# Designs tried in a protein design run: peptides against a protein of PDB entry 4J2C. Part 12

Target 1, 107 residues: chain A of PDB entry 4J2C
Amino acid sequence: MEDPFFVVKGEVQKAVNTAQGLFQRWTELLQDPSTATREEIDWTTNELRNNLRSIEWDLEDLDETISIVEANPRKFNLDATELSIRKAFITSTRQVVRDMKDQMSTS

## One batch from the design tools (peptide; made by RFdiffusion4, then SolubleMPNN)

Design b1_p10_6_s2 (from b1_p10_6, 6 letters changed)
Fold by OpenDDE base, seed 4:
Structure b1_p10_6_s2 (fold): chain B 107 residues (1-107), chain A 10 residues (1-10)
Amino acid sequence: as target 1 above (107 residues)
Amino acid sequence: NKELEKFYKE
């Protein structure tokens, strides 16, 4: 059986790109009300929040796999470099999500 | 995630 970690990682990366696009539009709409409708603001806000929640959920699952691997190192036989890359991805992605959420909560 | 579960929890 092939390790599905990279599949979920790829899905998260795509979701991050989508969220960043939505976040940019969200900021544009709020910065210039004359070009924004309430409908688009609501839609964009909802889509953005849904994407962020989806990412956070996947990150929790990916993070759990790290714990499982570390508890069963002989079963999975991952080298230290690969494990570090996986951990770094989760940490950095959480930070990207947190930054967007922080900006949304302060507006 | 069902894909992860199949690989990591079986």
Scores: peptide ipSAE 0.627, ipTM 0.943, DockQ to the pose 0.849
Fold by OpenDDE base, seed 5:
Structure b1_p10_6_s2 (fold): chain B 107 residues (1-107), chain A 10 residues (1-10)
Amino acid sequence: as target 1 above (107 residues)
Amino acid sequence: NKELEKFYKE
């Protein structure tokens, strides 16, 4: 059985890209009300929140794998570099999500 | 995530 970490990582990366696109549109709609409809704002907001929620869910699962690996290092045989890459991905992605959420909550 | 669970928890 192959390690599925990279598969989920890839899915998260795609979701981040989608969320960033939605976030950009969200900001554009709010910055120019003449081009914005309530329907599109609501749709965009909902889609964005759904994507962010999906990302956060996957990040929790990915983070759990880190704990499992660290508790059972010989079972998984991951080197320090690989583990650091995985941790960094989770940390940086959480920050990206947090930044978008913070901006949405203050609007 | 079921795929992660299968690999990491079994």
Scores: peptide ipSAE 0.630, ipTM 0.944, DockQ to the pose 0.899
Fold by OpenDDE base, seed 3:
Formats: structure tokens, sequence, C-alpha cells
Structure b1_p10_6_s2 (fold): chain B 107 residues (1-107), chain A 10 residues (1-10)
């Protein structure tokens, strides 16, 4: 059985890319209200929030796998480099999500 | 996540 960590990681990365595109549009719509319809603002906001929530959920699951691996190191046989890469991905992605959420909450 | 659960919890 292959480790599914990279599969979920890939799904998160795709969701991040989608969210970043939506966030850019969200920013543009709010910057120039004359070019923005309420319908597009609502749609963009909803899609963005849905993507961010999906990412956060997956990150929690990915983070849990780290705890499981660290509690059972011999079972999974991951080296320090691989574990560091996994941790770094979770940390950096959480920061990306947090930055977008912070900007949305202040608007 | 079902995929992760199957691998890491079973």
Amino acid sequence: as target 1 above (107 residues)
Amino acid sequence: NKELEKFYKE
C-alpha cells in the first residue's frame, strides 16, 4: 500500500492555487465596486471560503499523520528529510491560508 | 480523510 500523503498534498496544492486565483479576483472586485456585481462578489467570496475550509480540513488530517508517524517511527520508516518536508508544507500552507483569511476578515 | 485513515490508522 502506497503512502497517500503526497496525494492529499497534491489536492491541497491544487486547492491553494484555486484559492489564490479567487482571492485575486475578490481583491479586484472590492477595489473597484463600479466593475463588480453583488452576484460575482458573493460567488467569489463563497468559492474562496469553501476552498480555504477544504484546505484547512486536509491540513488537519495531514498534521495528524505527522503525530502518528512520530509516535510509531519504526512502522513507517520515514527519514528526517521527508518528515521535515511534510512539516514544512503544512506550516507554510497554513500561513498562506491565514494571510488570505486575515485580509478577508478585515474587509 | 479516508485515504489517510486507511494507511495511517489501520
Scores: peptide ipSAE 0.630, ipTM 0.944, DockQ to the pose 0.893
Fold by OpenDDE base, seed 2:
Structure b1_p10_6_s2 (fold): chain B 107 residues (1-107), chain A 10 residues (1-10)
Amino acid sequence: as target 1 above (107 residues)
Amino acid sequence: NKELEKFYKE
């Protein structure tokens, strides 16, 4: 069986890209109400939140794999560099999500 | 995640 970590990582990356696009639109809609409709604002907001939630869920699962690997190093025998990259991905992605959520909560 | 669970929790 192949390690599915990179598959989920890829899915998260795609979701992040989607969220960033939605976030940009969300920002534009709120900055210029004259070009925004309530329907689009609501749709964009909901889509964005859904994407962010999906990302956070996957990140929790990915993060758990790190704990499992570190608790069972001989079973998985992952390269130290690879493990570092996995950790960095989770950390940086959480920050990206956090930044968007922070801006949404303070709007 | 089903795929992760299957691989990491076997």
Scores: peptide ipSAE 0.629, ipTM 0.944, DockQ to the pose 0.873

Design b1_p10_6_s3 (from b1_p10_6, 6 letters changed)
Fold by OpenDDE base, seed 3:
Structure b1_p10_6_s3 (fold): chain B 107 residues (1-107), chain A 10 residues (1-10)
Amino acid sequence: as target 1 above (107 residues)
Amino acid sequence: NKELKEFYFE
């Protein structure tokens, strides 16, 4: 069976791109209330939050795989560089999500 | 995640 890590990673990356677009729109709507409807604000906010939750859930699962691999190195035989890239992806993506969430909670 | 579960937990 092929390692599905990269598949989930790709899904997370797509979700991040979507979230960033929604976040930009969210910021624009709140910056100029005269051009914003409550309906669009609510829709954008909900879509953004849903995407962020999805990302966080996937990151949690991805992070768990790291623990499993490190506990069973002979079973998976992952390259050290690849493992480092996986860890870096999770760490950096969590930071991106956290930054958006922090700004949303401040509004 | 179903995909991850099948590969990493089984």
Scores: peptide ipSAE 0.550, ipTM 0.928, DockQ to the pose 0.899
Fold by OpenDDE base, seed 1:
Structure b1_p10_6_s3 (fold): chain B 107 residues (1-107), chain A 10 residues (1-10)
Amino acid sequence: as target 1 above (107 residues)
Amino acid sequence: NKELKEFYFE
């Protein structure tokens, strides 16, 4: 069986890109209410929140794999460079999500 | 995540 980390990583990356697009639209809608309908605001807000929640959940699972690997290094035989890349991805992606949530005044 | 669970908890 192949390590599925990269598969989930790719899914998270795709979700981040989607969320960033939704976030940009969310910002535009709220900055100029005259160009926004309640329906689009609600849709965009809900889609954005759902995407962010999905990303956060996947990041938790990805983060858990790090703990498992570090507790069982011989079982998985990952080199330090790959492990660092995995950790960096989780850290940076969490920050991206946090930034959007902060700007939405949500937690 | 099902994919991760199957690999990392096997």
Scores: peptide ipSAE 0.551, ipTM 0.929, DockQ to the pose 0.860
Fold by OpenDDE base, seed 2:
Structure b1_p10_6_s3 (fold): chain B 107 residues (1-107), chain A 10 residues (1-10)
Amino acid sequence: as target 1 above (107 residues)
Amino acid sequence: NKELKEFYFE
């Protein structure tokens, strides 16, 4: 059985890319109300929130795998470099999500 | 996550 970590990582990255696009549009709609319909604002906001939530859920699961690997190093046989890369991905992605959420909450 | 569950939790 192949390690599914990279599969979920890829799904998270795709969701991040989608969220970034939605966030940009969200910003544009709020900066220029004359170009925004209530329908698009609501749709964009909801889609963005859904994507961010999806990312956060996957990150929680990915983060838990780190704990499992660290508790069972012989079972998974991951080297320090790979483990560091996995941790860095989770940390950096959480920061990206946080930045978008912070801006949305202050708007 | 179902994929992760099978590999890491089972």
Scores: peptide ipSAE 0.551, ipTM 0.928, DockQ to the pose 0.875
Fold by OpenDDE base, seed 4:
Structure b1_p10_6_s3 (fold): chain B 107 residues (1-107), chain A 10 residues (1-10)
Amino acid sequence: as target 1 above (107 residues)
Amino acid sequence: NKELKEFYFE
């Protein structure tokens, strides 16, 4: 069986790209109300929040795999470099999500 | 995640 970590990682990366696009539009709509309808603001806000929640959920699952690998090193046979790369991806992606959420909560 | 569960919890 092939390790599915990279599959979920790819899905998270796609969701991040989508969220960043939605976040940009969200910012534009709030900066110029004359170009915005309440319907688009609500749609964009909801889509953005849904994407962010999806990312956070996948990151929790990916983070759990790290714990499993560290508890069973012989079973998965991952070197320290690969494990560090996986951890760094989770940490950096969480920061990207956190930054967007912080800006949304303070707007 | 179903994909992860099948591999990491087998």
Scores: peptide ipSAE 0.549, ipTM 0.928, DockQ to the pose 0.861

Design b1_p10_6_s4 (from b1_p10_6, 8 letters changed)
Fold by OpenDDE base, seed 2:
Structure b1_p10_6_s4 (fold): chain B 107 residues (1-107), chain A 10 residues (1-10)
Amino acid sequence: as target 1 above (107 residues)
Amino acid sequence: NEELRKFYYD
């Protein structure tokens, strides 16, 4: 069977793109209240939070697979380059999520 | 994640 890591990775990437769009709108709404309705602010905020939570959940699962692979290297037989790419994706994506969450929590 | 579970635990 095919390794589903890249499938989930793709889903996370899509969610990140969506979240970034929502975050941009969220920022715009807060910067210019005259263009914002309470309904849109609430909707945007909720959608953004939902996307971020979804990403974080998938990242936890992806991160767990790393531990499984490293504990069972002979079973999965992944090369160092592939493993490095997977780790880098998780690390960088967590940073992107963290940056958005930090700005939301301080605004 | 069900997809991951099937591959990594089964």
Scores: peptide ipSAE 0.578, ipTM 0.934, DockQ to the pose 0.859
Fold by OpenDDE base, seed 5:
Structure b1_p10_6_s4 (fold): chain B 107 residues (1-107), chain A 10 residues (1-10)
Amino acid sequence: as target 1 above (107 residues)
Amino acid sequence: NEELRKFYYD
């Protein structure tokens, strides 16, 4: 069986792209109320939060795999570079999600 | 995640 880490990584990346699009629209709607309906704001907010939640869940699972690999290094035979890339992806993606959530919570 | 579970826990 092939390691599915990068399959899930790809799914997370797609979700991030979707969330960023929704976040952009959310920002636009709040910046110019004349172009916004409450219905679109609510829909956009809901879709955005759903995507962010999905991302966070997948990141937790991906993070768990890191722990498993580090506990069983010979079983998975990952080099330090690949492990670093995996960790960096999780860290940076969490930051992206956090930034969006912080802006949403203060608006 | 089922995909991850199958690989990392089996």
Scores: peptide ipSAE 0.577, ipTM 0.934, DockQ to the pose 0.888
Fold by OpenDDE base, seed 4:
Structure b1_p10_6_s4 (fold): chain B 107 residues (1-107), chain A 10 residues (1-10)
Amino acid sequence: as target 1 above (107 residues)
Amino acid sequence: NEELRKFYYD
């Protein structure tokens, strides 16, 4: 059985790209109300929030796997470098999500 | 996540 961490990591990366696109559109709609409908604003806002929540959920699951590996190091045979890379991915991705959420909450 | 569960809790 292959380690599915990289599969979920890839899914999260794709979801981040989607969220960034939605965030850009969200910003554009709010910056020029004359070209925006309330329907598109609401749709974009909801889609963005849903995507961000999905990413956060997957990150929690990925973070849990790290705890499991650290509790059972010989079972999974991951070196410190690989574990560090996985932790860095989770940390940096959480920051990207946090930055978008912070901008949404201050608008 | 079901994919992760199958591997990490196996």
Scores: peptide ipSAE 0.577, ipTM 0.934, DockQ to the pose 0.854
Fold by OpenDDE base, seed 1:
Order: C-alpha cells, then structure tokens, then sequence
Structure b1_p10_6_s4 (fold): chain B 107 residues (1-107), chain A 10 residues (1-10)
C-alpha cells in the first residue's frame, strides 16, 4: 500500500488555497459594506470557517502520523529529510490558518 | 482520515 500522507497533504494544500481566496473576499466584504450583501457575507464566512476547520482536522491527523512514525521508525523507515518536510508542512500550514483565524477574531 | 488510519495503524 502506498503511503497516503502526500494525498492528504495535497488535499490540505487545495483547501488552504480555497480558504485564502475566501479570506480575501471576506476581508473585502467587511471593509466595504456597500459592496456586500448579507447573503454573500454569510456564505463567505461559513465557507471560510468550514474550510479552516477541515484543514485543522487534517493537520491533526497528519501530525499524528508523525508521532506514529517517530515511535516506530523501523516499521516505516522514512527518510529523515522526508520527515522534516512533513513536519515543516504541518507547522507552516498551521501558521497560515492561525493568521487567518486571528484576523477573523479581531474583526 | 480513513486512508491514513489504514496505512499507519494496520
């Protein structure tokens, strides 16, 4: 069986791109109410929150795989560089999500 | 994630 880490990673990356687009629109709608309808604000906000939640869930699962690999290195025999890349992806993606959530909480 | 579970826990 092929390691599915990269599959989930790809799904997270797509979700991040979607969230970033939604976040930009969310910012625009709130900054200029004259261009915003209640329907679009609600839709954008909900879609954004849902995407962020999905990303966070996937990141938790991905992070758990790291723990499993580190606890069972012989079973998986992952390259050290590969493991570092996986960790870096989780860390950086969490930061991207955190930045959006922080801005949403202050608005 | 079911795919991850199958690979990492089985």
Amino acid sequence: as target 1 above (107 residues)
Amino acid sequence: NEELRKFYYD
Scores: peptide ipSAE 0.580, ipTM 0.934, DockQ to the pose 0.891; fails the geometry check

Design b1_p10_7_s3 (from b1_p10_7, 6 letters changed)
Fold by OpenDDE base, seed 4:
Structure b1_p10_7_s3 (fold): chain B 107 residues (1-107), chain A 10 residues (1-10)
Amino acid sequence: as target 1 above (107 residues)
Amino acid sequence: MKELREFYYG
């Protein structure tokens, strides 16, 4: 059986790209009300929040796999470099999500 | 994710 970690990682990466696009549009709409409708603001805000929540949920699942691997190193046989890459991905992605959420909460 | 559970807990 193939390790599905990279599949979920890829899905998270795509969701991050989508969220970043939505976040950019969100900022544009709020910066110039003359070009924004309430409907688009609401839609963009909702889509952005949904994407961010989806990412956070997947990151929790990915983070759990790290704990499982570390508790059962012989079963999965992952080298230290691969494990570090996985941990770094989760940490950096959480930071990207946190930065967007922080900016949304301060507006 | 179901795929993760099947691999890591299976």
Scores: peptide ipSAE 0.497, ipTM 0.905, DockQ to the pose 0.871
Fold by OpenDDE base, seed 3:
Structure b1_p10_7_s3 (fold): chain B 107 residues (1-107), chain A 10 residues (1-10)
Amino acid sequence: as target 1 above (107 residues)
Amino acid sequence: MKELREFYYG
């Protein structure tokens, strides 16, 4: 069977793109309250938070796979380059999520 | 994710 890591990675990437769009709208709505309805603010905020939570959950699962692979290197036969790519994706994506969450928490 | 569990723990 094929390693599903990249399937989940793709899902996370799509969720990140969606979250970034929602975050941009969220920022615009809060920047100019005259153009923002409470309904849209609430909807955007809720959708954004849901996406971010989904991403974080998937990243935890992806991160766990790294530990499993490193504990059983012969079973999965992944080279250092592949592991580095996977780790880098998790690290960078966590940072993207953290940056959005930090800005939301201060508003 | 179910698919991850099946592959990595199966």
Scores: peptide ipSAE 0.495, ipTM 0.904, DockQ to the pose 0.868
Fold by OpenDDE base, seed 5:
Structure b1_p10_7_s3 (fold): chain B 107 residues (1-107), chain A 10 residues (1-10)
Amino acid sequence: as target 1 above (107 residues)
Amino acid sequence: MKELREFYYG
């Protein structure tokens, strides 16, 4: 059985790209009200929040795997470099999500 | 996710 971490990582990366696109549109709609409808704003906001939530859920699961590996290092045989890459991905992705959420909450 | 649970808790 292959380690599914990279599969989930890939899915998270795709979700981040989608969220960033939605966030850009959200920003554009709010910056130029003449081109924005309430319907599109609401749709974009909802889709964005859904994507961000999905990412956060996956990150929690990925973070849990880190704890499991660290508690059972010989079972999974991951080197320090691989573990660092996984941790860095989670940390940086959480920051990306946090930045978008912060901007949305202040608008 | 189910895939993660199966691998890491299996």
Scores: peptide ipSAE 0.496, ipTM 0.904, DockQ to the pose 0.874
Fold by OpenDDE base, seed 2:
Structure b1_p10_7_s3 (fold): chain B 107 residues (1-107), chain A 10 residues (1-10)
Amino acid sequence: as target 1 above (107 residues)
Amino acid sequence: MKELREFYYG
């Protein structure tokens, strides 16, 4: 069986790209109310939040795999570099999500 | 996720 980590990673990356697009639109709508409708604002906000929640959920699962691997190194025998890349991905992605959430909560 | 559970806990 192949390690599904990279598959989930890819899904998270796609979700991040989608979220970033929605976030950009969200920002535009709030910066220029004259070009925004309540419906689009609500839709964009909800879609963005849903994507962010999805990402966070996947990151929790991915993060758990790290703990499992570190607790069972002989079973998985992952390369140190690979493990580092996985950790970095989770950390950096959480930061990206956090940055968007912080801006949304302070708007 | 199901895929992760199967691989890491299976």
Scores: peptide ipSAE 0.500, ipTM 0.905, DockQ to the pose 0.865

Design b1_p10_7_s4 (from b1_p10_7, 7 letters changed)
Fold by OpenDDE base, seed 3:
Structure b1_p10_7_s4 (fold): chain B 107 residues (1-107), chain A 10 residues (1-10)
Amino acid sequence: as target 1 above (107 residues)
Amino acid sequence: MEELRKFYYS
């Protein structure tokens, strides 16, 4: 069976791109209330939060796979560089999500 | 993710 890590990684990357677009719109709506309707604000906020939650959930699953691999190195035989890339992806993506969440909680 | 579970816990 093929390792599905890259598939989930790709899904997370797409979700991040979507979230970044929603976050930009969210910022614009709050920056100029005269151009924003409550309906769009609510929709954008909800969509953004849903995407962020989805990303966080996937990252948790991806992070778990790292632990499994490290506990069973001979079973998976992953290259050290690949494992490093996987870890870096999780770490950097969590930071991106955290930055957006921090700004949303402050608003 | 179900696909991850199937692979990593197989």
Scores: peptide ipSAE 0.546, ipTM 0.917, DockQ to the pose 0.902
Fold by OpenDDE base, seed 5:
Structure b1_p10_7_s4 (fold): chain B 107 residues (1-107), chain A 10 residues (1-10)
Amino acid sequence: as target 1 above (107 residues)
Amino acid sequence: MEELRKFYYS
């Protein structure tokens, strides 16, 4: 059985890209109300939040795997570099999500 | 996710 971490990582990366696009549109709509409808704002906001929620959920699962690996290092045989990459991915992605959420909540 | 569960809890 192959380690599915990279598969989920890829899915998260895809969701991040989608969220970033939605966030960009969200900011554009709010910056120029003349080009924005309430319907598009609501749709964009909803889609964005859905993506962010999906990312957060996957990150929790990925974070759990790290805990499991660290508790059972011999079973998984991951080197320090790989583990660091995984941790860094989770940390940086959480920050990206947090930044978007913070901006949305203050608007 | 189920994929993660199957691998990491096997």
Scores: peptide ipSAE 0.541, ipTM 0.915, DockQ to the pose 0.871
Fold by OpenDDE base, seed 4:
Structure b1_p10_7_s4 (fold): chain B 107 residues (1-107), chain A 10 residues (1-10)
Amino acid sequence: as target 1 above (107 residues)
Amino acid sequence: MEELRKFYYS
């Protein structure tokens, strides 16, 4: 059976790219009201929040796999380097999401 | 996710 970690990682990466695009549009709409409709602002805001929630949910699942591997090292045969890469991905992605959420909450 | 569960809890 193939380790599905990289599959979920790829899905998270795609969702991050989508969220970053939505975040950019969200910023543009709020900066120039003459180019924005209330419906587009609401749609963009909702899509962005949904994407961010999806990412956070997947990151929680990925983070859980780290705990499982560390509790059962011989079962999964992951070296320290691979485990560090996985941890770094989760940490850095959480920071990217947090930065967008912080900017949305202070707007 | 179900994909992760199938592998990590098998």
Scores: peptide ipSAE 0.543, ipTM 0.915, DockQ to the pose 0.891
Fold by OpenDDE base, seed 2:
Structure b1_p10_7_s4 (fold): chain B 107 residues (1-107), chain A 10 residues (1-10)
Amino acid sequence: as target 1 above (107 residues)
Amino acid sequence: MEELRKFYYS
């Protein structure tokens, strides 16, 4: 059986890219109300929140796999480099999500 | 996710 970590990682990265685009549009709509309809603002906001939530959920699952691997190192046989890469991905992605959420909450 | 569960809890 193939390790699905990289598959989920790819799905998370895709969601991040989507969220970044939505966040940019969200910022534009709020900074220039004359170019924004209520419908687009609501849609963009909801889509952005949904994407961020999806990312956070997947990150929780990915983070759990780290704990499982560390508790069962012989079963999975991952080297330190790969484990570090996985941890770094989760950490950096959480930061990206956090930055967007922080800006949305203060708007 | 189910795909992760199947692998990591198998």
Scores: peptide ipSAE 0.544, ipTM 0.916, DockQ to the pose 0.895

Design b1_p10_8_s1 (from b1_p10_8, 5 letters changed)
Fold by OpenDDE base, seed 4:
Structure b1_p10_8_s1 (fold): chain B 107 residues (1-107), chain A 10 residues (1-10)
Amino acid sequence: as target 1 above (107 residues)
Amino acid sequence: LSVSELYKLM
């Protein structure tokens, strides 16, 4: 049986890629207002925020699995390196999301 | 999909 952690991890990775594309378009629209419509700005902004919220929710869920594993290490028998990779993924992804959110809030 | 809930059930 496949570990469901990787299913969500994959979904998060896809959402991050999508968000990064939306964020790039968002910045482009703001940098050149002559080519930007309010409709596209609103759509892009909403889609971006939705993706970011989705990622954050999934990261919280993934983070909870870490707590569960650490509370019962023998039950799950995860490799130490694997656990580190999982933690690093959550941490780094949170930072990516935070960076985009910070730029959106200060624009 | 709630992975944490699945883990709790394992």
Scores: peptide ipSAE 0.624, ipTM 0.942, DockQ to the pose 0.760
Fold by OpenDDE base, seed 5:
Structure b1_p10_8_s1 (fold): chain B 107 residues (1-107), chain A 10 residues (1-10)
Amino acid sequence: as target 1 above (107 residues)
Amino acid sequence: LSVSELYKLM
């Protein structure tokens, strides 16, 4: 049985890329209102928020797997390096999401 | 897809 962790990891990575594109457009729309319609702002904002929420949910799910593995390491046979990589991915991705959310909350 | 639930079943 293959480890399903990487399936979700891949989905998160795709969602991050999508969110980054949406965030860029969101920034552009707000920096130049003359080029922005309320409809596009609303659409972009909603899509961005949806992506961010999706990522956050997946990260919580991935984080739970870490707890499960650490509770019974012999069952999963993951080495320390792999576990560290997984933890780092979750931590760094949460930071990316947080940075976007922080900027959105101030606009 | 809930990977944590899958892990609980593994």
Scores: peptide ipSAE 0.629, ipTM 0.943, DockQ to the pose 0.813
Fold by OpenDDE base, seed 1:
Structure b1_p10_8_s1 (fold): chain B 107 residues (1-107), chain A 10 residues (1-10)
Amino acid sequence: as target 1 above (107 residues)
Amino acid sequence: LSVSELYKLM
């Protein structure tokens, strides 16, 4: 049986890659205004924020699954290693998102 | 997709 956790995990990973690309473009546009239109800046900013928000929501959802598993461990029968990997993924991904958000808030 | 809701239903 497929665990739906990994489906969302995969989607989050893809969204992170997309966000990082958008973030790079966002940075480039702001660093050289002569090559940037307001429309592209706005579009890139909005797309980036939307992606980051989506990731954050998915991470909260994934984090909740951990709570559910820990509340009834025998039902899901996840070993400690797998649970640690899941937690680490959420933690590290949140940090990646936070870093981008922090840089955006200072611009 | 809400994986937490799926987990609650499992």
Scores: peptide ipSAE 0.631, ipTM 0.944, DockQ to the pose 0.746
Fold by OpenDDE base, seed 2:
Structure b1_p10_8_s1 (fold): chain B 107 residues (1-107), chain A 10 residues (1-10)
Amino acid sequence: as target 1 above (107 residues)
Amino acid sequence: LSVSELYKLM
């Protein structure tokens, strides 16, 4: 059976891609209000926020698995390099989310 | 889906 970590990782990656597309559209809509309807702005903003929240929740869940593994390493027998990759994924993805959130909060 | 819960059950 595949490690369930990778299932969630894949979902996060897809959500990030979706969020990045929504963020781009969000930026475009705000840059040129003449091309933006209130409905699209609201929809885009809401979808973007929902995606970001979903990512954040999944990252917290993934982060918890790190703690579980580190608390009982022999049970899981994960390679140290793999564990580092997982940590790096969580850290870098959080930064990506933070960057989008920061720009949204200042708009 | 809670991967952490799955890990706890492993």
Scores: peptide ipSAE 0.622, ipTM 0.942, DockQ to the pose 0.752

